Peptides against a protein of PDB entry 5K2M. Designs and how they scored, part 130

Target 1, 273 residues: chain A of PDB entry 5K2M
Amino acid sequence: MRIGITYTVLRREEMAIKERAGEFGEVVMLHEDDLLFPGNYDLDVVIIRNVSHFKALYTARLFESEGIPTVNSSRLIFEAGDKLFATLRLAGKVPVPEWKAALSEGGALRVPDSLGYPLVSKPVFGSWGRLLAKVNDRDSLEAVLEHRKWMKNPLYGIHYFQEFVEKPGRDIRSYVIGGEFVGAIYRYSNHWITNTARGGKAEPCSDPEVEELSVKAWEAFGEGALAIDIFESEKGLLVNEVNPNMEFKNAARVTGADMAGKLVEYAVEVAKT

## One batch from the design tools (peptide; made by RFdiffusion4, then SolubleMPNN)

Design b2_p20_8_s3 (from b2_p20_8, 7 letters changed)
Fold by OpenDDE base, seed 4:
Structure b2_p20_8_s3 (fold): chain B 273 residues (1-273), chain A 20 residues (1-20)
Amino acid sequence: as target 1 above (273 residues)
Amino acid sequence: EDEEIIEKELEEEELYGPPE
């Protein structure tokens, strides 16, 4: 078994994946600078750990073009890594925050007519709560839309909005790999953005409802390894988003779950199919 | 030049997340 691991930065996750992969076969670390296609790679599977969503997506697709399966697949990265596309998958299977999408400023200005205020403006791509805006009123909406016009990536012109969900000072991040629930954590923050990368604390989450919902959320995509962000709301649990390029260092530390091992095991399974 | 700076900043943000 030859396992490729693509990466941008050797983080704790990549180190753990490398270590665990070494128990299953030969590991080939592939920095982004090493990636040229077509490359005639001799690999049975590639674990995609590029930091950039788009680089991960294209890397996966490029390996697939050479007949090498990837974890995650380019299809999964594409559908799960885009917040709007992920919402489209999730909304048919699990409770999600109310959402609207608009393709123009004029359309976006009508979103409050449906969702009301406050809104959350999200780019369809990005990590760590980047460019998330709590939009409390019309003036704020206009400001967000104006700023989006000056952003260079045309995807910033895709206007994705959610209802603002009042959270109990925390959210939940769960992990499902190959359809198996691996673990979950609470992420605590006094800020409405509860990302641990922004100074949040993590604690283990042991809730059967979270486990069930997480698996159902994964089933909306039907493959791969996903981190799942879940909100505790007055309406019950809501699946906010999923991440096909999951960070898990904090979750692994807090839960003791062998997330790297589970990811590698799944990759080995994919290689054998 | 401004575009390159903005792109670089966005790339850095994507790589490392927001400052603590």
Scores: peptide ipSAE 0.009, ipTM 0.513, DockQ to the pose 0.094
Fold by OpenDDE base, seed 2:
Structure b2_p20_8_s3 (fold): chain B 273 residues (1-273), chain A 20 residues (1-20)
Amino acid sequence: as target 1 above (273 residues)
Amino acid sequence: EDEEIIEKELEEEELYGPPE
């Protein structure tokens, strides 16, 4: 078994994945600078750990073109890594926050007619709460839309909105790998955007409803390793988004779950299919 | 935290290019 691991930066996660992969076979670390295609890669599977969503996506697709399966697959990265596309998958299987998509400013201005205020504006791509805006009124909506016009990436012209969900000062991040629930944590924050990068505390989440919902959310995609962000709302649990390029160091630390090992085990299974 | 910052910076650089 030869396991490739693509990476941008050797994070704690990549180090853990490397270590665990070594138990299953030969490990080939592949920095982005080492990746040239077409190539002659003698690998049975590649674990994709590129930081950039798009680099991860294209890296996965490039290896797949060489007949090498990836974890995650380019399909999963594409579908799960886009907030709107992920919502489209999720909405058919699990409760999600109410959402609207508009393809023009004129369309976006009508979103409050259905969602009301406050609402959340999200880019369809991006991590760590970047460019998330709580839109409380018409003036704020107009401001967000105006700013989007001047952003360089045309994807900012895709207007994705959610209802604002009141959270109990925390959210849930769960992890499902190969259809198996691995673990979950509560992420505490006093800000409406919950992010561990902002000094939030994490604690284990042991809730059967979270576990069930997480697996169902994963089943909307049907493959790979996903981090799943879940809100505790007055309407119950809502799946907000998924991440096919998951960080798990905090969750692994807090829960004691061997997320790196589970990821490697899944990759080995994929290699054998 | 430092790793997340680095990741964020890398993604921002890809999206916006290096700061002028």
Scores: peptide ipSAE 0.010, ipTM 0.528, DockQ to the pose 0.224; fails the geometry check
Fold by OpenDDE base, seed 1:
Structure b2_p20_8_s3 (fold): chain B 273 residues (1-273), chain A 20 residues (1-20)
Amino acid sequence: as target 1 above (273 residues)
Amino acid sequence: EDEEIIEKELEEEELYGPPE
């Protein structure tokens, strides 16, 4: 078994994946600078750990074009890594925050007619709560839309909105790999954006409802390794988003779950199919 | 570490545009 691991930066996650992959076969570390296509890669599977969503997507697709399966697949990265596309998958299987998408400013201005205020404006791509805005009124909506007009990336012209969900000062991040629930954490924050990358604390989450919902959320995609963000709301648990390029260092530390091992085991299974 | 990654992603997003 020859396992490739693509990466941008050797983080704790990549080091753990490398270490565990070594137990299953030969490991080939592939920095982004090493990736030229078409290439002669002698690999049975590639674990995709590029930091950039787009680099991860293209890397996966390029390996797949050479007959090498990837974890995650380019399909999964594409569908799960876009908040709107992910919502489209999730909405048919699990409870999600109420959402609207608009393709123009004129359309976006009508979103409050359905969602009301406050609402949350999200880019369809991006990490760490970047460009999330709590929109409390019409003036704020107009301001967000005005700013979006001048953003260079055309994807900022895709307007994705959610209802604002009141959370109990935390959210839940769970991990499902190959359909198996691996673990979950609470992420605490005094800010409405609950992200550990912004100084939040993590604690173990042991809730059977979270486990069941997480697996169902994963089943909306039906493959791969996903981190799943869940809100505790007055309406019950809501699946907010998924991440096909998960960070898990904090979750692994807090839960003791072998996230890296489970990822490698799944990659080995994929290689054998 | 996280800050450096965020900065890099931001830079990449700023360079991302539609195909000509």
Scores: peptide ipSAE 0.008, ipTM 0.525, DockQ to the pose 0.353
Fold by OpenDDE base, seed 5:
Structure b2_p20_8_s3 (fold): chain B 273 residues (1-273), chain A 20 residues (1-20)
Amino acid sequence: as target 1 above (273 residues)
Amino acid sequence: EDEEIIEKELEEEELYGPPE
């Protein structure tokens, strides 16, 4: 068994994955600078750990073109890594925040007619709460839309909105790998954007309802390794988003779950199919 | 480390995102 691991930066997650992969076979670390396609890669599977969503997506697709399966697959990265496409998968399978999508400024200006204020503006791509805006009124909506006109990426012209969900000073991040629930944490923050990368504290989450909901959310995609962000709302648990490029260092530390091992085990399973 | 990663990802998305 030869296991490739692509990466941008050697983080705690990549170190843990490397270590665990070494127990199953030969490990080939592949920095982004090492990748050139088409190429002759002697690998049974590749674990995708590129930081950039798009680099991860294209790297996965390029290995797949060489007949090498990836974890995650390019399909999963594409669908789960786009907030709108992920919402389309999740909707009807699990509870999600109310949402609207608009393809123009004129359409976006009508979103409050359905969602009301406050609402949240999100880009369809991006991580760590980047470019999230709480929109409290018409003036704020107009300002967000005006700024989007000057952004370079055309995807900023895809307007995705959610209802603003009042959270109890925390949210939940769970992990499902190959359909198996691995663990979950609470992320505490005094800010309406809860993210451990922004100084949030993590605690273990042991809730059977979270476990059940997390598995159902994963089943909406049907493959791979996903981190799942869940809100505790007045109307119950809501699946906010999923992440196919999951960070798990804090969750692994706090829960003691062998997330790296589970990821490698799943990759080995994928290699054998 | 996390801040550095965020900045790098932002730069990469700006440079290598989908073309117009």
Scores: peptide ipSAE 0.009, ipTM 0.539, DockQ to the pose 0.395

Design b2_p20_8_s4 (from b2_p20_8, 7 letters changed)
Fold by OpenDDE base, seed 5:
Structure b2_p20_8_s4 (fold): chain B 273 residues (1-273), chain A 20 residues (1-20)
Amino acid sequence: as target 1 above (273 residues)
Amino acid sequence: MDEKIIEEELEREELYGPPE
């Protein structure tokens, strides 16, 4: 078996995936600079580890066009990596924060009539809480909308909003690979945007409700490896978003779960299908 | 180079295009 691994930066995750993949077959590391299409790739499966959402999406689709399956698939990357499309999948299976989408400024200005204040403005794409805004009033909403007009990417014209969820100073990140729950962590932060990359502490999360909810959230997509962000709210657990380009170094360290091994095992299974 | 800095730069390029 020949396992490709595409990457932008050799992170701890990519090193772990490479090491574990070597136990199953020949490993071919493919930096973004090595990729040209159409090409003659002799690979049974490719693990997609490009940092950019769009580069990951296109890389997956390009390998699929050569008849090589990918983990994750281009379909999953597309649906899970867009916050609005992910919400559409999730909302049919699991509790999610109340949300609204608007396709114009005029539509966006009516969102508070449904969600009230405070609300959260999100881009449909992006990571690490980038361009998240807590909108407390009309003036703040108008300011966010005004700034969006000057952003170059047309996707900023898709206005996605959620209710503001009061969190207990933490959120949950869980991991589901091939339909199996692998592990979960609490991410602690004093900021309303919880992200471990911003200096948050991580602790193991052992909660059967989180495990059940995480599997159900994965089932909304039905394939691949997903990180799942869950809020603890007054309404109970809410699935906020999913990530098809999961980081897991902190979760693996804290939980002791073999996330890299599980990812490789799933990729090997995909290769045999 | 700090892994976080690289990620932020890559996201910036994805959102706004390469630096001029």
Scores: peptide ipSAE 0.019, ipTM 0.557, DockQ to the pose 0.301; fails the geometry check
Fold by OpenDDE base, seed 4:
Structure b2_p20_8_s4 (fold): chain B 273 residues (1-273), chain A 20 residues (1-20)
Amino acid sequence: as target 1 above (273 residues)
Amino acid sequence: MDEKIIEEELEREELYGPPE
């Protein structure tokens, strides 16, 4: 078994994945600088750990074009890594926050007619709560829309909005790999954006409802390894988003779950299929 | 607004996340 691991930065996750992959076969670390296509890669599977969503997506697709399966697949990265596309999958299977999408400023200005205020403006791509805006009123909405016009990436012209969900000072991050629930954590923050990368604390989450919902959320995509963000709301649990390029260092530390091992095991399974 | 600066900043955040 020859396992490739693509990466941008050697993080704790990549180190753990590398270590665990070494137990299953030969590991080939592939920094982004090492990736040229078409190539002749002698690999049975590639674990995609590029930090950038787009780099991960294209890397996966490029390996697939050469007959090498990837974890995650380019299909999964594409559908899960875009917040709007992920919502489209999730909304048919699990409770999600109310959402609207608009393709023009004029359309976006009508979103409050449906969602009301406050609402959350999200880019369809990006990590760590970047460019998330709590939009409390019309003036704030106009400002967000104006700023988007000056952003170079045309994807910022895709206007994705959610209802603002009041959370109990935390959210839930769960992990499902190959359809198996691996673990979950609470992420605590006094800010409406909960992210452990922004100094949030993590604690283990042991909730059967979270486990069930997480698996159902994964089933909306039907493959791969996903981190799942779940909100505790007055309406019950809501699946906010999924991440096909998961960070898990905090979750692994807090839960003791062998997330790196589970990811590698799944990759080995994919390689054998 | 300098589009290049914006792109570089966004890329930096995508690669490294926000500062701690």
Scores: peptide ipSAE 0.016, ipTM 0.514, DockQ to the pose 0.090; fails the geometry check
Fold by OpenDDE base, seed 3:
Structure b2_p20_8_s4 (fold): chain B 273 residues (1-273), chain A 20 residues (1-20)
Amino acid sequence: as target 1 above (273 residues)
Amino acid sequence: MDEKIIEEELEREELYGPPE
């Protein structure tokens, strides 16, 4: 078994994946600078750990074009890494925050007629709460839309909105790999944008309802390794988003779950299919 | 913090090019 690992930065996650992959076969570390296509790669599977969503997507598709399966697949990265496309998959299987999409400024200005205020404006791509805006009124909505007009990337013209969900000072991040629930954590924050990378405390989450919901959310896509962001709301648990390029250092530390081992085991299974 | 900064910088570079 020959296992490739593509990466941008050698993080704790990539080191753990490398170590665990070594138990199953030969490991080939592939920095972004090492990747040229078409190429003669002698690999049975590639674990995609590129930081960029788009670099991860194209890297996966390029290996697939050479007949080499990837974890995650380019299809999963594409569908899960776009917040709107992910919502379309999730909404058919699990509770999600109320949402609206508009394809013009004129359409976007009518979103409050359905969602009311406050609402959240999200770009369809991006990580760590970048360009998230809590929109409390018409003036704030007009300001967000005006700024979007002058952004370079045409994807900023895709207007995605959610209801504002009041959270109990935390959210939940769970992990599902190959359809198996691996673990979950609470992420505490005093800000409405919860992220452990901003200095929030993490604690283990042991809730059977979270486990069941996480597996159902994964089944909306039906493959790969996903981190799942869940809100605790007055309406119950809501699946906010999924991440096909998961960070798990804090979750592995807090839960003791072997996230890297589970990811490698799944990649080995994919290589054999 | 460093990993997050790197990801944010990389995504920013992809979308906008390197900081001037």
Scores: peptide ipSAE 0.018, ipTM 0.552, DockQ to the pose 0.237; fails the geometry check
Fold by OpenDDE base, seed 1:
Structure b2_p20_8_s4 (fold): chain B 273 residues (1-273), chain A 20 residues (1-20)
Amino acid sequence: as target 1 above (273 residues)
Amino acid sequence: MDEKIIEEELEREELYGPPE
């Protein structure tokens, strides 16, 4: 078994994946600078750990074009890594925050007619709560839309909105790999954007409802390794988003779950299919 | 590698694009 691991930066996650992969076969670390296509890669599977969503997507697709399966697949990265596309998958399987998509400013201005205020404006791509806006009123909506017009990336013209979900000062991040629930954590924040990267506390989450919902959320995609962000709301648990390029260092530390090992095990299974 | 440095670099890449 020859396992490739593509990466941008050797984080704790990549080091853990490398270490665990070594137990299953030969490991080939592939920095982004090493990736030229078409290429002669002698690999049975590639674990995609490029930081950029788009680099991860294209890397996966390029390996697949060489007949080498990837974890995650380019299909999964494409569908799960876009907040709107992910919502489209999730909405048919699990409870999600109420959402609207608009393809123009004129359409976006009508979103409050359905969602009311406050609402959350999200770009369809990006991490760490970048360009998330709590929109409390019409003036704020107009401001967000005006700014979007001047953003260079055309994807900022895709307007994705959610209802504002009042959370109990935390959210849940769960991990499902190959359909198996691996673990979950609470992420605490005093800000309405819960992000552990901004100094949030993480604690283990042991909730059977979270586990069941997480697996169902994964089943909406039906493959790969996903981190799943879940809100605790007055309406119950809501699946907010998924991440096909998950960070898990904090979750692994807090839960003790061998997330790297589970990822490698799944990659080995994919290689054998 | 300092974990903080890695996170800051990742944040920078997301905000400003890959390092030149």
Scores: peptide ipSAE 0.009, ipTM 0.538, DockQ to the pose 0.183; fails the geometry check

## One batch from the design tools (peptide; made by RFdiffusion4, then SolubleMPNN)

Design b2_p21_1_s1
Fold by OpenDDE base, seed 4:
Structure b2_p21_1_s1 (fold): chain B 273 residues (1-273), chain A 21 residues (1-21)
Amino acid sequence: as target 1 above (273 residues)
Amino acid sequence: SLPELPDEQELDPELVALAEK
């Protein structure tokens, strides 16, 4: 078994994955600078740990083009790593925050007619709460839309909105790998964006409803390793988003779950299919 | 006491900048 691991930066996660992968076979660390295609790589599977969503997506697809399976697959990265595409999968299986998408400013300006205020404006791509905006009124909506016109990436012209969900000063991050629930944490923050709050606290989440919902959310995609962000709302649990490029250092530390091992085990299973 | 989230790496401006590329 030869396990590739693609990476941009050696984070705690990549170090843990490398260590665990070494127990299952030969490990080949592949920095982004080492990746040239076509390359005729001698690998049974590649674990994709590129920081960039797009680099992860293209890296996965490039290995797949050489007949090498990836964890996650390019399909999963594509569908789960885009908030709108993820919502399209999730909305048919699990409760999600109310959402709207618009493809023009004129369309976006009508979103409040359906969702009301406050809204959350999200880019369809990105991590760590980047470019999330709480849109409380028309003026703030117009400002967000105006700023989007000046953003270089055309994907910023895809207008994705959610209802603003009031949450109890925390959210839930769960992990499902190969359809198995691995663990979950509460992330505490006084800020409405929990994931970006420096000095946040985490504790284990042991809730059967979270476990069931997390598995159902994973089943909307049907493969791979996903982190799942869940809100506790007045209307119950809502799946906010999923992440196919999951960070798990905090969750592994808090829960004691062998998330790196589970990821490697799944990659080894994928290599054998 | 709840364990602190080492959010420093998640909010590392360098990582954010890498994720935008």
Scores: peptide ipSAE 0.037, ipTM 0.646, DockQ to the pose 0.382
Fold by OpenDDE base, seed 5:
Structure b2_p21_1_s1 (fold): chain B 273 residues (1-273), chain A 21 residues (1-21)
Amino acid sequence: as target 1 above (273 residues)
Amino acid sequence: SLPELPDEQELDPELVALAEK
């Protein structure tokens, strides 16, 4: 068994994955600078740990083109890493926040007619709460839309909105790998964007409802390793988003779950299929 | 003690810039 690991930065997660992968076979660390295609790579599977969503997507697809399976697959990275495409998968299986998508400014200006105010503007790509806007009124909506016109990436012209969910000063992040629930944490914050808040803390989440919902959310995609972001709302649990490039160092530390081991075990399973 | 989550200022600017590419 030869296990590739692609990476941009050697984080705690990549170190843990490398260590655990060494128990199952030969490990080949592949920095982004080492990647050239076609490359005739002699690998049974590749674990994708590139930081960039797009680099991860293309790296996965390039290995797949050489007949080497990846964790995650390019399909999963594509569908789960786009907030709108992820919502389309999730909405058929689990409760999600109310959402609207518009493909023009004129369409976006009508979103409040259905969602009301406040609403949340999200880019379809990106992580760590970047370019999230709480839109409280018409003037704020117009300002967000005006700023989007000057952004160079054409994907900023895809207008994705959610209802604003009032959270109890926390959200939930769960982890599902190969269809198995691995663990979950509460993330505490006084800010409406929990993921970026100062003085946030993580606590273990042991809730059977969260476990069941997390597995159902994973089943919407049907493969790979996902982090799942869940809101506690007045309407019950809502699946907000999923992440195919999961960070897990804090969750692994808080829960004691062997997330790196579970990821490697799944990659070894994929290599044998 | 429970681990603190990084705030926006603790996000490595290089990692952020790399994730945007």
Scores: peptide ipSAE 0.014, ipTM 0.496, DockQ to the pose 0.398
Fold by OpenDDE base, seed 1:
Structure b2_p21_1_s1 (fold): chain B 273 residues (1-273), chain A 21 residues (1-21)
Amino acid sequence: as target 1 above (273 residues)
Amino acid sequence: SLPELPDEQELDPELVALAEK
């Protein structure tokens, strides 16, 4: 078996994936600079570890066009990596924060009529809490919309909003690979955006409800490796988002789970189908 | 001691910029 691994930067995750993949066959590391299509890649499967969501998506689709399956698939990357598309999948299977989407400023201005205040404005793409805004009032909503109007990327004109969820100073990050729950952590933060908190701590999360919900969230997509962000709310557990390009270094360290091994095992399974 | 999560400011600005593309 020949296992490709595409990457932008050789992180601890990619090193661990490489090491574990070596137990199953020949490993071919493919930096983004090495990727040229169409190409003659002699690979049975490719593990997609590009940092960019869009580069990961296109890389996956390009390998699939050569008849090489990918983990994650371009379908999964597309649907899970967009917050709105992910919400559309999740909302049919699991509890999610109340949400609205608007395709214009005029539509967005009516979102509070349904969600009230405070609400959270999110871009449909992006990572690490960038361009998340807690919108407490009309003036703040107008300001966010005005700023979005002048952003160059047309995707900023897709307005995604959630209810503001009061969290107990933490959120949950779980990992599901091939439908198997691999592990979960609590991420502590004094800020409403957990991802951006300086000095945030991670602890193991051992909660059967988290495990069950995480698997159900994965089943909304039905394939691949996902990190799942879960909120502990007054309404119970809510699935906030999923990530098809998961970072797992901290989670693997905290839980002791072999996330890299599970990812490789799943990729080997995909290669055999 | 619990493992610390990386600060957003500890992220390579280039990686951050790449994740948005």
Scores: peptide ipSAE 0.013, ipTM 0.483, DockQ to the pose 0.384
Fold by OpenDDE base, seed 3:
Structure b2_p21_1_s1 (fold): chain B 273 residues (1-273), chain A 21 residues (1-21)
Amino acid sequence: as target 1 above (273 residues)
Amino acid sequence: SLPELPDEQELDPELVALAEK
């Protein structure tokens, strides 16, 4: 078996994936600078580890066009990596925060009639809590919408909003690979945006309700490896978003789960299908 | 003690810039 690994930066995750993939066959490391298409790639499967959502999406689709399966698939990256498309999948299967989408400023100005204040404005793409805004009133909504008009990417004209969820100073990140729950952590933060990048602490999460909900959230997509972000709310557990480009270094360290091994095992199963 | 997560300042600015593209 020949296993490709595409990457932008050689992180601890990519090193762990490389080491575990070596137990199953020959490993071919492919930096973004090495990728040219169409190409003659002799690979049975490719593990996608590009940092950029769009680079990951296009890389996956390009390998698939040559008959090489990818983990994750371009379909999964597309649907899970867009917050609105992910919400459309999740909302029919699991509890999610209340949401609205608007396709114009005039539509967006009516969102508070349904969600009330405070609400959260999100871009449909992006990571690490970038361009998240807590909108407390009409003046703040108008300001966010005005700034969006001057953003060059047309995707900023897709207005996605959620209810503001009060969290207990933490959120949950779980991991599901090939339909198997691998592990979960609590991420602590004093900021309303809980991000691992902001000096947080992590501890293991051993909650059967989180495990069950995480598997159901994965089943909304039905394939691949996902990190799942879950909120603890007054309404119970809510699935906020999923990530098809999972970072797992901290979660693997905290839980002791072999996330890299589980990802490689799943990629080997995909290659045999 | 809970394991510390890397601070935002420990994120490679290049990694952040690459994820924005």
Scores: peptide ipSAE 0.015, ipTM 0.521, DockQ to the pose 0.420

